# Peptides against a protein of PDB entry 4Y8H: the designs that were tried, part 108

Target 1, 222 residues: chain A of PDB entry 4Y8H
Amino acid sequence: TTIVGVKFNNGVVIAADTRSTQGPIVADKNCAKLHRISPKIWCAGAGTAADTEAVTQLIGSNIELHSLYTSREPRVVSALQMLKQHLFKYQGHIGAYLIVAGVDPTGSHLFSIHAHGSTDVGYYLSLGSGSLAAMAVLESHWKQDLTKEEAIKLASDAIQAGIWNDLGSGSNVDVCVMEIGKDAEYLRNYLTPNVREEKQKSYKFPRGTTAVLKESIVNICD

## One batch from the design tools (peptide; made by RFdiffusion4, then SolubleMPNN)

Design b2_p28_1_s2 (from b2_p28_1, 19 letters changed)
Fold by OpenDDE base, seed 3:
Structure b2_p28_1_s2 (fold): chain B 222 residues (1-222), chain A 28 residues (1-28)
Amino acid sequence: as target 1 above (222 residues)
Amino acid sequence: SAERERQRALLAPRADRFAEVAAAVAPA
């Protein structure tokens, strides 16, 4: 997995690859690793796919209840705290590594969470087996005051570094853009750089391609 | 009451956005 987050001048972008693996096997070529916690709070998940999905759904449900109870839009720091406390309670046995991002009435936010419940803050972040490949791109090309378009490009270039250089990453780039004062823009398969070309040869042979070397008729009824 | 209308208005956009996301994830 390769997941990234990048802050820009008026919001935050997250991106992910679309490969799922079971050891050396590609289990799914086009899985979704971007999860909605709330309408304007999204996360990218690395580690155990079942744990990332289950924990984000649980916190998403609790954030909805909290929003209804408080009559307020949900905050990214509330989602961060709920995720952190849940993961810490299970002492790293829930294999979820998350980049959590969003916009709320206090502004735009970008955080990471590790399975043991530690949290980090940054203007750009990467996690997963492809995180070093992604970070090499981020460290080389990140600047302050990125535009929306520059941040989408930087995030997608960082995911592509994972796709090309990490065995655990592959196929497509998914993107989610969260801009202040706008709805979240989820871009499923924003890039599809691994479309299989037409096969150079046909594998359909005409009947009779395998020669009949011998024929025998045997009466089995008396 | 105004509070029940606010709760209904918060739930209504989720159904429409789920349909939009489902349509966007449908294979072309």
Scores: peptide ipSAE 0.000, ipTM 0.216, DockQ to the pose 0.014
Fold by OpenDDE base, seed 2:
Structure b2_p28_1_s2 (fold): chain B 222 residues (1-222), chain A 28 residues (1-28)
Amino acid sequence: as target 1 above (222 residues)
Amino acid sequence: SAERERQRALLAPRADRFAEVAAAVAPA
C-alpha cells in the first residue's frame, strides 16, 4: 500500500493506490483505500484492510453521534483522538495505519496514526509499504503554499512512485480533495496508468499446428 | 461519471444530517 496526504493553501488532499495483497497474491487490483469518516473528514488506510475499514466505520458512526449530540460539525482532531484511543486500547493488534485529513470550522488538518496509537502531524505524510517511494517524491517536490492543482499532482506523483517501485502497491490512483468552504471531492480512479491493453495476438491456433510425430494403433482385443 | 453519482448517493443521507447540523451552528 501507498497512501499520502498533502496540505495546500485552502485545504488538504489524500491519495492512495488500489492494490490489495494477500502475501504474494494480488487479491484485488482496484480496492478502495480511502474511507469517509464524515462528509468533510476522510481517511486513507494501510495495514490490514478489514481493520482499516472497520475502525474508520466505527469512528465514523461515533463522530456522527458526537456531532448530533454537540450540535457541531465534526472536527478532524475529534476523529484523530477517537481513532488513537481505540487503536491504543488494542495495543497494536488492530493493524490500522491511517492518514486522517479533513476540513472543519477550525480549518484544514492532516494527521497520521499508527496501529499502537501514536500520532503525527505534517504538511505532507506517507504510510504503507510504498511510503519511502512516495516520500522520495514528496521531499523532492513539496513546497510551501501549494495550490489545489499542485497538491493533487504531488499526491498523485507520490502514489505513482509507490505503484512503480513497491510490490505491495499498484494499479490506480484514488484521490480525495477536502477544500475549505467546499464539499469533499472524491476522485475514484483519478489515474488509471495500468489499464490492460487489448491482446495483440490470438492464442487460437489452426488445427494441425501441433505436428503428429508418431501414430500407433494397438489392438487390445484378441 | 456513474461512479460520481454512486458516490453522491452514498454521501447523500449522511450529508443531509451534517448539513442540518452545519446550518444550526452557522454563526448568526
Scores: peptide ipSAE 0.000, ipTM 0.266, DockQ to the pose 0.015; fails the geometry check
Fold by OpenDDE base, seed 1:
Structure b2_p28_1_s2 (fold): chain B 222 residues (1-222), chain A 28 residues (1-28)
Amino acid sequence: as target 1 above (222 residues)
Amino acid sequence: SAERERQRALLAPRADRFAEVAAAVAPA
């Protein structure tokens, strides 16, 4: 997995690859690793796919209830706190590594969470097996005051570095853009750089195309 | 058995092993 987050001047973008693996096996070529916690708060998940999905759904449900109870829009820091407390309670047994990002009435936010419940903050972040490949791109091209388009490009280039260089990453780039004052924009398969070309010809030949060169009948009943 | 642990380690999401490495190699 390669997951990234990048802040820009008016919001935050997260991106992910679409390969799922079971050890050396590619289980899914086009899985979704971007999860919605709330309409304007999304996360990217690495680690155990079931754990990342289940924990984000659980926190998403509790964030909705909290929002209704408080009569307030959900905050990224509330989601962060709920996620870290849940993960810490399970002492790393929930294999979820998350980049959590969003927009709320306090602004745009980008965080990471590890399975043991530690959290980080940054202007750009990467996690997963492709994180070093992604970080090489981020460190090379990140600048302050990125535009939306520059941030999407940087995030997608960082994911592509994982796709091309990490065995655990592959196929496509998914993107989610969270801009202040706008709805979240989920771009499923924003890039599809590994589409197989259509075969020019059929290799299905009519029966009898292969000539029989020799035939022998052996009686097996003595 | 050591073989079951090896199989479990092989079947573990590779992201978990690399997250530990990435966390350890992440510049402070």
Scores: peptide ipSAE 0.000, ipTM 0.190, DockQ to the pose 0.033
Fold by OpenDDE base, seed 5:
Structure b2_p28_1_s2 (fold): chain B 222 residues (1-222), chain A 28 residues (1-28)
Amino acid sequence: as target 1 above (222 residues)
Amino acid sequence: SAERERQRALLAPRADRFAEVAAAVAPA
């Protein structure tokens, strides 16, 4: 997996690859690794796929209840705290590594969470097996005051670095853009750089390629 | 676009036991 987050001047973008693996097997070529916690708070997950999905759904449900109870829009820091406390309680046995991002009444936010419940903050972040490949791109091309378009490009270039250089990453780039004052823009398969071309040759021979040398009909019932 | 939908279909999830298990067990 390669997941990234990038802050820009008026919001935050997260992106992910779309490969799921079982050891050496590509199990899913086009899985979704971007999860909605709330309408304007999304996360990208690395680690165990079920754990990332389950924990984000659990916190998403609790954030909705909290929002209703408090009559307030969900905050990214509330989701961060709930995720952190949950993951810490399970001492890293829930294999969820998350980049959590969003917009709320306090602004735009970008955080990461590790399975043991540690958290980081930054203007750009990467996690997963492709994180070093992604970070090489981020460190080379990140600047202050990115536009939305520049941030989407940077995030997608960082995911592509994982796609091309990490065995655990592949296929497509998914993007979610969370801009202040707008709805979240989920760009499923924003880039599809791995569409397989048709095979140039076929081993499908015409019927009759193998000659029948002999035929015999035998009655097997008396 | 229609071409983008075709591209997504070519890279669609595997319709086998691995796709289901991947959602539950696969390293992300």
Scores: peptide ipSAE 0.023, ipTM 0.313, DockQ to the pose 0.055; fails the geometry check

Design b2_p28_1_s3 (from b2_p28_1, 18 letters changed)
Fold by OpenDDE base, seed 1:
Structure b2_p28_1_s3 (fold): chain B 222 residues (1-222), chain A 28 residues (1-28)
Amino acid sequence: as target 1 above (222 residues)
Amino acid sequence: SAKQAEQAALFAPYAHLREEQRERVFPR
């Protein structure tokens, strides 16, 4: 997995690859690793796919209830705190490594969280087996005051570095853009750099294309 | 777990980058 987050001047972008693996096997070529916690708070997940999905859904449901109870829009820091406390309670047995990002009335936010409940903050982040490949791109090309378009490009280039260089990453790039004052823009399969070419020929040959060189009928019953 | 150890090993060399990012965002 390669997941990234990048802050820009008026918001935050997260991106992910779409390969799911089971050891050396590609289990899914087009897995969704971007999860919605709330309309304007999204999470990218690495580690155990089922755990990342389940924990983000659980916290998403509780954030909705909290928002209704408080009569306030959901905050990224509230989601982060709930995720942190939940993951810490399970002492890393929930295999979720997350980049949590969003916009709320306090601004734009980008955080990471590890399975044991540690958290980080930054203007750019990368997690997963492709994180080093992605970080090489981020460290090389990140600057302050990125535009939306520059941040989307940087995030997608960082995911592509994981796709091309990490065995655990592959297929497509998913993107989610969260800009202040706008709805979240979920760009499923924003890039599809691994589309297979159409088969030019049918490989169905007529019977008899392979010549029978020898036939022997053996009676097994004497 | 083996996955946790693998992920920890991937992050360890770059732990300083996260700290530098924190200092830039929240100067002590």
Scores: peptide ipSAE 0.000, ipTM 0.160, DockQ to the pose 0.040; fails the geometry check
Fold by OpenDDE base, seed 5:
Structure b2_p28_1_s3 (fold): chain B 222 residues (1-222), chain A 28 residues (1-28)
Amino acid sequence: as target 1 above (222 residues)
Amino acid sequence: SAKQAEQAALFAPYAHLREEQRERVFPR
């Protein structure tokens, strides 16, 4: 897995690859690794796919209830705290490594969470087996005051570094853009650089290509 | 509320980052 987050001047972008693996096997070529916690708070997940999905759904449900109770838009820091406390309670046994990002009434936010419940903050982050490949791109091209378009490009280039260089990453790039004052834009399969070409040759011959020289029918039951 | 105060205390170390973000996004 390669997941990234990048802050820009008016929001935050997260991106992920779409390869799911079971050891050396590609289990799914087009797995969705971007999860919605709330309408304007999204998460990218690495580690155990079932754990990342389950924990983000659980916190998403609790954030919705909290939002209704308080009559307030959900805050990214509230999601961060709930995720952190949940993961810490399970002492790393929930194999979820998360990049949590979003927009709320306090601004745009980008955080990471490790399975043991540690948290980081940054302008750009990467996690997963492809994180070093992604970080090489981020460190080389990140600058202050990125535009939305520059941040999407940077995040996509960082995911592609994982796709091309990490065995655990592959197929497509998914993107989610969270801009202040706008709805979240989920760009499923934003890039599809690994579309399989049609086979140029076929070994499927028409009937009659091999002549039948002799046929005999033998009844074995008589 | 006590919960808001506790949340404010928990994120006090990050308050400067929120202010910096607010100044960038909502320039006064």
Scores: peptide ipSAE 0.000, ipTM 0.157, DockQ to the pose 0.016
Fold by OpenDDE base, seed 3:
Structure b2_p28_1_s3 (fold): chain B 222 residues (1-222), chain A 28 residues (1-28)
Amino acid sequence: as target 1 above (222 residues)
Amino acid sequence: SAKQAEQAALFAPYAHLREEQRERVFPR
């Protein structure tokens, strides 16, 4: 997995690859690693896919209830706190590594969470097996005061670095843009650089293509 | 908008769980 988050002048973007793996096997070529916690708070998940999905759904549900109870729009820091407390309670046994991002009445926010419940803050972040490949791009090209378009490009380029250089990452780039004063823009398959071409030839050979090398007849009746 | 409908459809499977939780926590 390669997941990234990048802050820009008026919001935050997160992006992810779309490969799911089971050991050496590609289980899904086009999985979704971006999860909605609330309408304007999204996360990207690395680690165990089931754990990332389950924990984000649980916190998303509790954030909605909290928002209704308080009559307030949910805050990214509230989601962060709920996630970290839940993960800490399970002492790293929930294999969720998250980039949490969003916009709320206090502004735009970008955080990361590790499975043991530690949290970080930054202007750009990467997690997953492709995180080093992504970080090489981020460190090389990040600047202050990014535009929305520059941040989408930077995040997408960082995910592509993971797709090309990390075995655990691949296929497509998903993007979610959270801009202050706007609805979240979820861009499923924003880039599809790995479309499989149609096979030029069929592996269905005519009958008789393989020669019979040996025949044995065994009587099974005594 | 078509995008809002698509987003609503993506989260529709969990809408019932949210309603059930709302009813449990905030009994009318």
Scores: peptide ipSAE 0.000, ipTM 0.182, DockQ to the pose 0.016
Fold by OpenDDE base, seed 4:
Structure b2_p28_1_s3 (fold): chain B 222 residues (1-222), chain A 28 residues (1-28)
Amino acid sequence: as target 1 above (222 residues)
Amino acid sequence: SAKQAEQAALFAPYAHLREEQRERVFPR
């Protein structure tokens, strides 16, 4: 997995690759690693796919209830704290490594969470087996005051570095853009750089390629 | 923008973490 987050001048972008693996096997070429916690709070997950999905759904449900109870839009820091406390309680046994990002009434936010419940904050972050490949791109090209378009490009280039250089990463780039004062823009398969080429040969043989050596019709009702 | 300055101010205390990440990825 390669997941990244990048802050820009008026929001935050997260991106992910779309390869799922089971040991040496590609289990899914086009899995979704971007999860919605709330309409304007999204996360990218690395580690155990089931754990990332389950924990984000659990916190998403609790954030919705909290939002209703408080009569307030959900905050990224609330999601961060709930995720952190949950993961810490399980002492790293929930294999979720998350980049949590969003916009709320307090602004735009970008955080990371590790399975043991540690949290980090930054203008750009990467996690997963492709994180070093992604970070090489981020460290080379990140600057302050990125535009939305520059941040999407930077995030996409960082994910592609994982796709090309990490065995655990591959296929497509998914993007979610969270801009202040706008709805979240989920761009499923924003880039599809690994479209399967058409097979050069067809193994559909014409009828009669295998000769009929003998035919017999037997009436079983006489 | 005023919001960019506010965000920069919010992350200023965490600027050292970016340096630490850089050192981890590219150990000198």
Scores: peptide ipSAE 0.000, ipTM 0.149, DockQ to the pose 0.038

Design b2_p28_1_s4 (from b2_p28_1, 18 letters changed)
Fold by OpenDDE base, seed 1:
Structure b2_p28_1_s4 (fold): chain B 222 residues (1-222), chain A 28 residues (1-28)
Amino acid sequence: as target 1 above (222 residues)
Amino acid sequence: SARQEEMRALYEPYRSQADAVRERVAPA
């Protein structure tokens, strides 16, 4: 997995690869790792896909109830606290680590949560097995006052670096843009680098024919 | 309260979208 977050001048971008693995096996090439906590608060989840989804749904429901009770827009720090408490309660048995990002009345925010409940703050973050490669890109190209477009590009480039350098990361790139004063923009499959155009030629081979995958002619010179 | 209704309204568009996405992704 590779997940990243990047702050820009008027908001925050998160991005993730879409590869799901079960041990050494690619189980899903198009797993969604970006999850909505609230309309303007999203997270990128890594670890067990089922765990990250379940946790984010639970916290999302609690945040909605909290918003209704307080008559206030959801805050990223509230989501962060709830996620942290939940992960800590289970003593890291939930193998989930998260990047949490969003916009609220206090501004734009970007946080990370480790499985044991520690949190980090930054202008750019990366987590997952591809995080080192992603971080190399982020550290090299991040600057202050990024535009939305520059931040999307930087985030996607960082994810691609993770994809290219980590076997646990791959397939497509999902992006979510949270800009102040706008609705969140979820860009599912923003990049699909491995979409081979399915050569639509369904060669119906007759029953009993073995598809010749590769023919090599070896000239044996005497 | 008016503020509670505002918060409810904030989620309404996203509930409808989530339902629409679920309907699209649900394997026929």
Scores: peptide ipSAE 0.290, ipTM 0.679, DockQ to the pose 0.015
Fold by OpenDDE base, seed 2:
Structure b2_p28_1_s4 (fold): chain B 222 residues (1-222), chain A 28 residues (1-28)
Amino acid sequence: as target 1 above (222 residues)
Amino acid sequence: SARQEEMRALYEPYRSQADAVRERVAPA
């Protein structure tokens, strides 16, 4: 898994790869790792896909109820606290780590939560087995006052770095953009680098021809 | 309250989508 978050001038972007693995096997090439907590608060989940989805749904339901009860827009910090408490309470039972991001009346926010309940804050974050490769890209290209487009590109490039350098990461790139004053924009399969181009050439070899995969002529000089 | 209605409106598009997905997945 590779998940990233990047703050930009007017919001935050999160992105994830879409590979789901079961050991050495790619179980799903198009697994969704971005989850909605509230309309403007999303998370990228890493670890066990089922755990991240279940936790996000639970917190999302609670945040919705809280929002309706208080007549207030959900806050990222509230979601963060609830997630942190849940992960801490079930420490060792939930193999989930998350990047939590969103916009609320206090601004744009980007956090990470580790499985043991620790939290980090930053302008850019990466988690997962491909996080080192992703972080290398982020550290190399991040700057202050990124535009939305620059942030999307940076996040996507970081995910791609994770995909290329980590067997546990791969397939497509999903992106979610949360900009202040706008609806969240979920870009499912924003990049599909591994879309097998339909082998346009059905090499229908005529009957009786063997496909020569590699011809190496070795001149053995006697 | 007006604020409660605003919060409901915030979630309404997503509820409708979720319900639509649930209805599609529910076996007839």
Scores: peptide ipSAE 0.280, ipTM 0.659, DockQ to the pose 0.014
Fold by OpenDDE base, seed 4:
Structure b2_p28_1_s4 (fold): chain B 222 residues (1-222), chain A 28 residues (1-28)
Amino acid sequence: as target 1 above (222 residues)
Amino acid sequence: SARQEEMRALYEPYRSQADAVRERVAPA
């Protein structure tokens, strides 16, 4: 798994690969690792897929109830606190670690939560087995005042680095963009590097044009 | 309260529609 978060000038982007593995087997090539907690608060889950999904669904339900009770839009810090408490309470029983991001009336936020309940804050974060490769990209290219487009590209590049350097990461790239004053934008399969473009048989390249073979990342585990 | 109705309205599109989030699925 590779998951990342990147803050930009007016919001936050999270991204994830879509490979799911069960031991030596690729169980799912298109696993969704981005989960909605509330309309404008999303998380990227890593660890045991079932654990991440269960936790995020539970917290999402509680956040909705909390929002209705308080008559306030959900806040990222509220979701963070609830997730943290849950993971801490069940330390050792839940193998989930998360990047939590979103926008609320207080602004844009990006956090990470480890399985034992510790939290980090930053302008960019990476977690998962491919996190080191992703972080190398983030550290190299992150700057203040990123545009939305720059942040999406940076996040995607970081995920791709994870995909290429980690057997536990692969397949497609999912992206979720949370911009202040806008609806969240979930870009499922934003990049599909492993899609074998059918050899378009018909490209008659004129004499002298080197066919740039689009590198289709073939999933070797098939 | 009017504010509670606003919060209900916030979630309504997500309850009634499978993820009112703008989903872009890249063609396979």
Scores: peptide ipSAE 0.271, ipTM 0.679, DockQ to the pose 0.015
Fold by OpenDDE base, seed 5:
Structure b2_p28_1_s4 (fold): chain B 222 residues (1-222), chain A 28 residues (1-28)
Amino acid sequence: as target 1 above (222 residues)
Amino acid sequence: SARQEEMRALYEPYRSQADAVRERVAPA
């Protein structure tokens, strides 16, 4: 997994790869790792996909209830605190780490949460098995006052670095843009760099041979 | 309250979008 967050002049971008692996097997080439907590607060999940989804749904529900109760727009720091408390409570049993980002009445925010409940803040962040490759790109190209387009590009380039340098990362790039004063833009499959044409080799085997119904050759590029 | 209705209205468009995205991402 490679997940990143990048702050720009008027908001925040998060991005993720879409590969799901089960050991040496690619289980899903188009796994969604970006999750909505609230309309303007999203997270990128790494670790066990099921755990990240379950946690973010739970927190999202609680944030919605809190918003309705308080009659206030959700705050990123509230989501962060709830996520932190939840992850801490389940100490190590939830194999989830998250980048949490969004916009609220106080501005744009970007945080990370580790499985043990620690939190970081920054202008750019990366997590996952491809995080080092992603961070190299971020460190090299991040600047103050990025435009939305520059931030999307930077985040996407960072994810691609993870995809190319980490076997645990791959397939497509998903992006979510949260700009102040606008609706969140979820860009599913923003980039599809590894759409290799499934060469359906129809092997017509002679009568009496076991027909191989589907052969998917996944070229794992080293 | 009027403010509670505003918060409900805030979530309403996104509930439909989330369902649409889930339907698109759900493996056929």
Scores: peptide ipSAE 0.284, ipTM 0.690, DockQ to the pose 0.016

